# Designs tried in a protein design run: peptides against a protein of PDB entry 4Z63. Part 160

Target 1, 334 residues: chain A of PDB entry 4Z63
Amino acid sequence: LCLGMNDLTGNIPEDLFHLKRLNLLGIQENRLSGSLSREIRNLSSLVRLDVSWNLFSGEIPDVFDELPQLKFFLGQTNGFIGGIPKSLANSPSLNLLNLRNNSLSGRLMLNCTAMIALNSLDLGTNRFNGRLPENLPDCKRLKNVNLARNTFHGQVPESFKNFESLSYFSLSNSSLANISSALGILQHCKNLTTLVLTLNFHGEALPDDSSLHFEKLKVLVVANCRLTGSMPRWLSSSNELQLLDLSWNRLTGAIPSWIGDFKALFYLDLSNNSFTGEIPKSLTKLESLTSRNISVNEPSPDFPFFMKRNESARALQYNQIFGFPPTIELGHNN

## One batch from the design tools (peptide; made by RFdiffusion4, then SolubleMPNN)

Design b2_p19_3_s4 (from b2_p19_3, 12 letters changed)
Fold by OpenDDE base, seed 2:
Parts: structure tokens; C-alpha cells; sequence
Structure b2_p19_3_s4 (fold): chain B 334 residues (1-334), chain A 19 residues (1-19)
């Protein structure tokens, strides 16, 4: 049953929950309000539940143990409060959980040993606090993780050295500390292609440790951290780099010539730093900016990217990095 | 009205916070 993108108001009719053979319930993009009914438990054949973009409130009902076939739960952009229900945090069938842009709070706890099918987790823009859950690497299929805009004070857990499934990771604006430790840990994530760490590590030094290596890194965003130091030499070994944003830091020294050796680099933002010297001539030879025929194998995270074209503009949502225009921003350096 | 999605600035942050 697909009733999305209407102006439906009020609650879900109780009779809807008698549809025991229903595999897909999509009621997204409406004006549905109140609590999400516990009677969802009666939809025992449910594979996909999409209640996103509504006015739902209260706690998410703890009924997911009665939904053994549920693979997709989409609840982004609602008013949900409380934590992740225990049955949801233990779901062996769930592949994707999206609860972005809610009012969920407390410590983030997932039973990753039970969540054997979880591939994508989007909990961005909530009120989670405490530390990052140390057991996330036990979610052996977890590829996409958005935890941005929460309050995860402290450091990246040492256990994340074992996060082999991790490919897309956003921790933007989550009150993280110790960038040296974070990079030292996350370099062990062999499948990591997208790393977003914007608005963390305030005033720290960007490490220039030649022992750091991110082999598969395509997207690195570490903007607005007020980071000190220079362009890190370890980044020169990330030969697959497509997007680099280090804007709005306090980085100094010259822009190194190796920045032009990235064959797939189509977006570079080094603006609003204190870089000096000449613009490397190698930047004028970037194949991605000169050739029309570059097939970019783009990473496709389940969470969107946002870009502001100018300071006064609303951020534009991009579902794909390739949607970004080829860009070199070197402005506001002195 | 639908609850507005808080734009998660993943890439380009609110430059306005640092001006």
C-alpha cells in the first residue's frame, strides 16, 4: 500500500493494521500525526515501512520482534522521542534504518551481534549523547553510517580499527575530539571510501604522519575545524581521491604539487585557510577537470550531501557526489 | 506543516557560523 506524497491528516486508521499480508506500507510525505501505533505489530508480513516526512511524535513502539520480515524502516523527519526500541536494536531482519531528523535521545545502543543484516544506519540530526557505541564494528554488514549532528563527546573508539564493513561514514558536527587518534583508527577501515568529519576537533593540529594511509578514500571532508598545520603528506597516497574539502581551517604553508596528481579529483575546496606560495601548475592538468570522458565510479551513500553555493543560500541537497560541479576553490587564503 | 528537515551540512558547513 503506497499512500505517500498526499495531504493525509490525523492517525492511521486501525483497520489498516488488519492487513496481515501487507509487504509494503508507504505513508511518507503526509501530515500524519500522533504516536505511531503499536498495532503495526499486526503487519507480520511487512518488509518495508516508510513513515518518513510526517508529524509523528512520541516513542517508537517496541514491536519489531513481531515483524520478522522487516528489512526497511524509514522514519526520517518526524518528532520521535526516546531511544531506539529494544526490539528494533535487536532486529535480525533489518537492512536499513533511517531515523534522521528526529528528537531521539540518550545513549545510542544497538545489539550489533543480533543485527546481522544491518547495512545502512542513518541517525543524523538527533539528540543522542554520550560516546560513540564501541560495538558498531560487530554489525558485520554495516556499510553506511550517518551519525552527524549528535553529541558524541570524546574520541573515536579503538574498536573501530576492526570496522571492515564501513564504507561511508559521517560524524559531522558531533563534538568529537582528538583528530590524530580518529585518523589513526579509521585508517584501518579498509573499505572506507567516504569520510566526513566537518565541525569537530576544534583548533587541533591536522596530523602530518607519513604512517597514515587511506587506500580507498574517495571523499574526505574535514571543513570548519579551525585545524592548524599544513597539507598532510599521508593524503598523497590516496590515489582514488575524488573530493577534498579542507575549507575553513587554519592550514598554512604551500599547496603541494602532488594535489594535481589525483586523476579522479573533480572537487577541491581549500578556501578560507592561510595557504601561501604559488598555485601548483599540476592543478591545471587535472584530467577530471579537462576531460569530458572520465567515468567516475562514484560512492553512493544512503545519506545526502549538502552544499551551499554561497553564504546566504540554502544548502542544496546532493544524492550523489557527481552532482557537484567540477570545482577548485582556493579563495580567501593569505 | 511538515517538520522541516534540518539540513545536515556534510560538506560545506554553515559558513555563517564562522563569520
Amino acid sequence: as target 1 above (334 residues)
Amino acid sequence: SLLEERQEQLLLTNRDIFL
Scores: peptide ipSAE 0.025, ipTM 0.663, DockQ to the pose 0.227; fails the geometry check
Fold by OpenDDE base, seed 1:
Structure b2_p19_3_s4 (fold): chain B 334 residues (1-334), chain A 19 residues (1-19)
Amino acid sequence: as target 1 above (334 residues)
Amino acid sequence: SLLEERQEQLLLTNRDIFL
């Protein structure tokens, strides 16, 4: 049953929960309100539940133990409160959980040893607090993780050295500290292609440790951290780099010539730093900016990116990295 | 600048990549 993208209001009719053979319920992008009914438990054949972009409120019902076939739960952009219900946090069938842009709170707890099928987790823009869950690497299929805009604190857990499944990771604006430790840990994530760390590490030094290596890194976003230091030499070894944003920091020194050696680099933002010297001539030779037809059939993260021209501007959402226009921003480096 | 996600207004039409 697909009723998404309408102007439906009120509650879900109770009789809908009598549809025991229903595999897909999509009611997204409506004005549905109230609590999400516990009677969802009666939809025992449910594979996909999409309630996103509604006015649902209250706690998410703890009924996911009665949904043994549920693979996809999309609840982003609602008013849900409380935590992740225990049955959801233990779901062995769930592949994707998206609860971005809610009011979920408390300590984030997932039973990753039980969540054997979880491959995508989006909990961005919630009110989770405490430390990052150290057991996330136990989710052995977890590829995409968005935890941005939560009230996490402290450092990236040491256990994330073992996060082999991790490909796309956003921790933007999560009150994280110790960028040197974070990068030192995350470099061990052999499948990591996208790393977003914007609005963390306030006033720290960007490490220029030649021992750091991100072999498969395609997207690095570490904007608005007030980071000191220079362009990090270790980044020159990330030959697959496509997008680099280090804007709104306090980085100094010259823009190095190796920045133009990235064959796939189509988006570069170094604006609002204190870089000096000449613009490297190698930047004018970036093949990605000169050739129109780079069919980049590359995996995109499941979480959106938000681009702003300035801190006061409205963010533009991009669901795919390739949605970004080819860009070189070097402005405001005085 | 690729900045953090901001809290979106409810009921704005926005398709996630999976829609």
Scores: peptide ipSAE 0.018, ipTM 0.657, DockQ to the pose 0.072; fails the geometry check
Fold by OpenDDE base, seed 5:
Structure b2_p19_3_s4 (fold): chain B 334 residues (1-334), chain A 19 residues (1-19)
Amino acid sequence: as target 1 above (334 residues)
Amino acid sequence: SLLEERQEQLLLTNRDIFL
């Protein structure tokens, strides 16, 4: 049953929960309000539940043990409060959990040893607090993780060096500290292609340790951290780099010539730093900017990218990295 | 009012995971 993208109001009719053979319930992009009924437990054949972009409130019901076939739960952009229900946090069937842009709170706890099928987790823009869950690497299929805009105090857990499944990771604006430790840990994630760390590590030094190596890194975004230092030499070894945003930092020194050696680099933002010297001539030879037919295989993170043109501007959501025009931003380096 | 997506100041950030 797909009723998304309407102007539906009120609650879900209780009789809908008698549909024992229902595999898909999509009621997204409406004005549905109130609590999500516990009677969703009656939908024992449910594979996909999409209640996203509504006005739902209250706690998410703890009934996911009665939904043994549920693979997809999309609840982003609601007013949900409380934590992740225990039955949801233990779901062996769940592949995707999206609860972005809610009011979920408390410590983030997932039973990753039970969540054997979880491949995508979006919990961005919530009120989770405490530390990052150390057991996330136990989710052996978890590739996409968005935990941005929560209040995860402290450092990236040391256990994340074992996060071999991790491909796309966003921790933007999550009150994280110790960028040197974070990068030192995350370099061990050999499948990591997209790393977004914007609005963390405020005023720290960007490490220039040449021993750091991100083998498959395609997207690095570490903007608006007030980071000190220079362009990091370790980044020159990330030969697959497609997008680099280090804007709105306090980086100094010259832009190195090796920045133009990235064959796939189509988006570069180094704006609003304190870089000096000449623009490297190698930037004028970027194949990605000169060739019309760059079939770059997108890292398609399951999480959007939001570009702000300025600090006061509304962020534009881009669902695909290729949605970014080929760009070199070197402005405001004073 | 649409709950304004508390725009994740994801400078480059969070796609709705449509699997």
Scores: peptide ipSAE 0.026, ipTM 0.693, DockQ to the pose 0.131; fails the geometry check
Fold by OpenDDE base, seed 4:
Structure b2_p19_3_s4 (fold): chain B 334 residues (1-334), chain A 19 residues (1-19)
Amino acid sequence: as target 1 above (334 residues)
Amino acid sequence: SLLEERQEQLLLTNRDIFL
């Protein structure tokens, strides 16, 4: 049953929950309000539940133990409060959980040893507090993780050295500290292609440790951290780099010529730093900016990117990296 | 520019295309 993209109001009729053979319930992009009914438990054949972009409130019902076939739960952009229900945090069937842009709170706890099918987790823009869950690497299929805009004080857990499945990771604006530790840990994530760390590590030094290596890194965003230091030499070994944003830091020194060696680099933002010297001539040789046909058919992360043109502007949402125009921004340097 | 994670506003015109 697909009723998405309407102006439906009120709550879901209780009789809808008698549809025991229903595999897909999509009621997204409406004005549905109130609590999400516990009677969802009656939808025992449910594979996909999409309640996103509504006005739902209250706690998410703890009924996911009665939904043994549920693979997709989309509840982003609602008013849900409380934590992740225990049955949801233990779901062995769940592949994708999207609860971004809610009011979920408390400590984030997932039973990753039970969540054997979880491949995508979006909990960005919530009110989770405490520390990052150390057991996330136990989710052996978890590739896409958005935890941005929560209050995960402290450091990236050491256990994330073992996060081999991790491909896309956003921790933007999550009150993280110790960028040197974070990068030192995350470099062990051999499948990591996208790393977004914007609005963390305030005033720290960007490490220039040549021992750091991100082999498959395509997207690095570490903007607005007030980071000190220079362009990190370790980044030159990330030959697959497509997008680099280090804007709104306090980086100094010259822009190195090796930036022009990134054949796939189509978006570069080094603006609002303290870089000096000449613009490397190698930047004019970036193949991605001169050739039309970079159909990067690469899988995009399951979390949005938001681009602001200026601090006062509304952020534009991009669901895929290829939606970014080819860009070189070097403005507002010394 | 800044690439950030931001809170979305419930606007009927914005689609979550994460299918």
Scores: peptide ipSAE 0.018, ipTM 0.656, DockQ to the pose 0.071

Design b2_p19_4_s1 (from b2_p19_4, 7 letters changed)
Fold by OpenDDE base, seed 3:
Structure b2_p19_4_s1 (fold): chain B 334 residues (1-334), chain A 19 residues (1-19)
Amino acid sequence: as target 1 above (334 residues)
Amino acid sequence: SSIRLELENPPTNLMFRSE
């Protein structure tokens, strides 16, 4: 049943919860309000539940033990409060959990040993507090993780050295500290292609440790950290780099010539730093900027990228990173 | 209360949103 993108108001009719053979319930993009009914437990055949973009409030009901086939739960952009229900945090069937842009709070706890199918987790823009859950690497299929805009104080856990499934990771604006430790840990994530760390590490030094290596790194976004230092030499070994945003830092020195050696680099933002010297001539030779035919068949994260042309402009959604227009932004360097 | 779409990465030109 798909009722998304309407002006539906009020509550879900109780009779809808008698549909025991329902595999898909999509009621997204409405004005549905109140609590999400516990009677969703009656939908025992449910594979996909989409309640996103509504006015739901209260706690998410602890009934996911009654939903043994549930693979997709989308609840983004609601007013949900409380924590992740225990039955949801233990779901062996769940592949994707999206609860972004809610008011969920407390410590983030997932039973990753039970969540054997979880591959995508979006909990961005919530009120989770405490530390990052050390057991996330036990989610052996977890590829995409957005935890941005939460209050995860402290450092990236040492256990994340074992996060082999991790491919897309966003921790932007999560009050993280110690960028040197974070990068030193995350370099062990051999499948890491996208790393977003914007609005963390305030005023720290960007490490220039030549021992750091991100073999599969395609997207690095570490903007608005007030980071000091220079362009890090270790980044030159990330031969697959496509997008680099280090804007709104305090980086100094020259832009190195090796930045033009990235064959796939099509988006570069180094704006609002303190870079000096000449623009490397190698940047004018970037193959990705000169050749239209780079078919980047790359796995995109399950979370879309948005580009704002201006601070006041509407963000344009890009489902794929390679959908971004080729860009070099070097403005506002002193 | 209008649920404001909170952008995860302001004020950067790059933002991430869930589908």
Scores: peptide ipSAE 0.029, ipTM 0.645, DockQ to the pose 0.140
Fold by OpenDDE base, seed 1:
Structure b2_p19_4_s1 (fold): chain B 334 residues (1-334), chain A 19 residues (1-19)
Amino acid sequence: as target 1 above (334 residues)
Amino acid sequence: SSIRLELENPPTNLMFRSE
């Protein structure tokens, strides 16, 4: 049953939950309000539940043990409060959990040893607090993780050295500290292609450790950290780099010539730093800016990127990194 | 509390998000 993209109001009729053969319930992009009924438990054949972009409130019901076929739960952009229900945090069937842009709170706890099918997790823009869950690497299929805009404290856990499944990781604006430790840990994530760390590490030094290596890194976003230092030499070894944003830091020195050696680099933002010297002539040789036909067969992240063209602009959604316009931003440097 | 779209004030031009 798909009722998305309407102006439906009020609660879900309780009689809807009598549909025991229902595999897909999509009621997204409405004005549905109230609590999400515990009677969802009666939808024992449910594979996909989409309640996203509504006005739901209260706690998410702890009924996911009665939903053994549930693969997709989309609840983003609601008013949900409390934690992740225990049955949801232990779901062996769940592939995708999206609860972004809610009011979920407390410690983030997932039973990753039970969540054997979880491949995509979006909990961005919530009120989770405490430390990052050290057991996330135990989610052996977990590729895509957005934990941005939570109140996590401390450092990236050492256990994330073993996060082999991790491909897309956002921790933007999560009050993280110790960028040197974070990069030193995350370099061991051999499948990591996208790393977003914006609004963390406030005033720290960006490490220029030549021992750091991100083999498969395509997207690095570390903006608005007030980071000191220079363009890090270790980044020159990330030959697959396509998008680099180091804007709104306190980086100094010259923009190095090797920045133009990235064959796939089509988006570069170094704006609002303290870089000096000349613009490297190698930037004019970026194949990605000159050739329209870079068929970057990128594995599309399960999560879109959002770009704001300016502070007042609505952010544009891009489902693929390649959807970004080719960009070089070097403004507001010395 | 108004459900603020995550998009309201990213101080970066780029933000990783899900659909």
Scores: peptide ipSAE 0.026, ipTM 0.635, DockQ to the pose 0.147; fails the geometry check
Fold by OpenDDE base, seed 2:
Structure b2_p19_4_s1 (fold): chain B 334 residues (1-334), chain A 19 residues (1-19)
Amino acid sequence: as target 1 above (334 residues)
Amino acid sequence: SSIRLELENPPTNLMFRSE
């Protein structure tokens, strides 16, 4: 049953929960309000539940043990409060959980040893607090993780050295500390292609340790951290780099010539730093900027990127990184 | 309704939707 993108109001009719053969319930992008009914438990054949972009409130009901076929739960952009219910945090069938832009709170706890099918987790823009969950690497299929805009204090857990499934990771604006430790841990994530760390590590030094290596790194965003130091030499070994944003830091020294050796680099933002010297001539030879034909059909994360054209502009949504216009931004370096 | 607005995180030019 697909009733998305309407002006439906009030609660879900109780009789809808009598549809025991229903595989898909999509009621997204409406004005549905109140609590999400516990009677969802009666939908025992449910594979996909989409309640996103509504006015739901209260706690998410603890009924996911009665939904043995549920693979997709989309609840983003609601007013949900409390924690992740225990049955949801233990779901062996769940592939994708999206609860972005809610009011969920407390310590983030998932039973990753039970969540054997979980591949995508979006909990961005919530009120989770405490430390990052050390057991996330036990989610052996977890590829996409967005935990941005929560209040995770402290450092990236040492256990994340074992996060082999991790491919897309955002921790933007999460009050993280110790960038040297974070990079030293996350370099062990052999499948990591996208790393976003914007608005963390306030005033720290960007490490220039030649022992750091990110072999498969395609997207690195570490903007607005007030980071000190220079362009890190270890980044020159990330030959697959496509997007680099180090804007709004306190980086100094010259822009190195090796930045023009990245054959796939189509987006570079080094703006609002303290870089000096000449612009490397190698930047004018970037194939990705000259050839329109680099259609890299890479799987994008399940969460969109936003790009601002300027500080006062509204962010533009991009569902794929390759949707970004080829860009070199070197402005506002003094 | 306790829906939070997705506020942009200035100053930054690139972010995820949840950032």
Scores: peptide ipSAE 0.025, ipTM 0.629, DockQ to the pose 0.154; fails the geometry check
Fold by OpenDDE base, seed 4:
Structure b2_p19_4_s1 (fold): chain B 334 residues (1-334), chain A 19 residues (1-19)
Amino acid sequence: as target 1 above (334 residues)
Amino acid sequence: SSIRLELENPPTNLMFRSE
């Protein structure tokens, strides 16, 4: 049953929960309000639940133990409060959990040992507090993780050295500290292709340790951290780099010539720093800017990117990074 | 509880939806 993209109001009719053979319930993009009914437990055949973009409030019902086939739960952009219910945090069937842009709070706890199928987690823009859950690497299939805009004070856990499944990771605006430790840990994530750390590490030094290596790194976004230092030499070994944003920092020195050696680099933002010297001539040789046919059949993260053309512009949503126009932004360097 | 409005995007050209 798909009833998305309407102006439906009120609660879900109780009789809808009598549909025991229902595999897909999509009621997204409505004005449905009140609590999400516990009677969702009666939908024992449910594979996909989409309640996103509604006015739901209260706690998410703890009924996911009665939903043994549930693979997809989308609840983003609601008024949900409380924590992740225990049955959801222990779901062995769940592949994707999206609860972005809610009011979920407390310590983030997932039983990753039980969540054997979880591959995508979006909990961005919530009120989770405390520390990052040290056991996230125990989610052995967890590839996509968005935890941005929470209050995960402290450092990236040392256990994330073992986060082998991690491919797309956003921790933007989460009050994180110690960028040197974070990068030193996350370099061990052999499948990490996308790393977003914007609005953390306030005023720290960007490490220039040549021992740092991100083998598969394609996207690095570390904007608006007031980071000091220079362009990091370790980044030159990330030969697959496609997108680099280090804007709105306090980076100094020259833009190094090796930045033009990235064959796949199509988006570069170094704006609003204190870079000096000449623009490297190697930037004019970026193959990605000259050749149209980068058919990059790369998996995108399940969370969209936004690009602004300027501070006052509305952000444009991109579901794929490759949708971005080829860009070099070097403005506002002093 | 009201739906949490997404905060304005930080002064950066690129971000995730939840940033």
Scores: peptide ipSAE 0.029, ipTM 0.671, DockQ to the pose 0.157

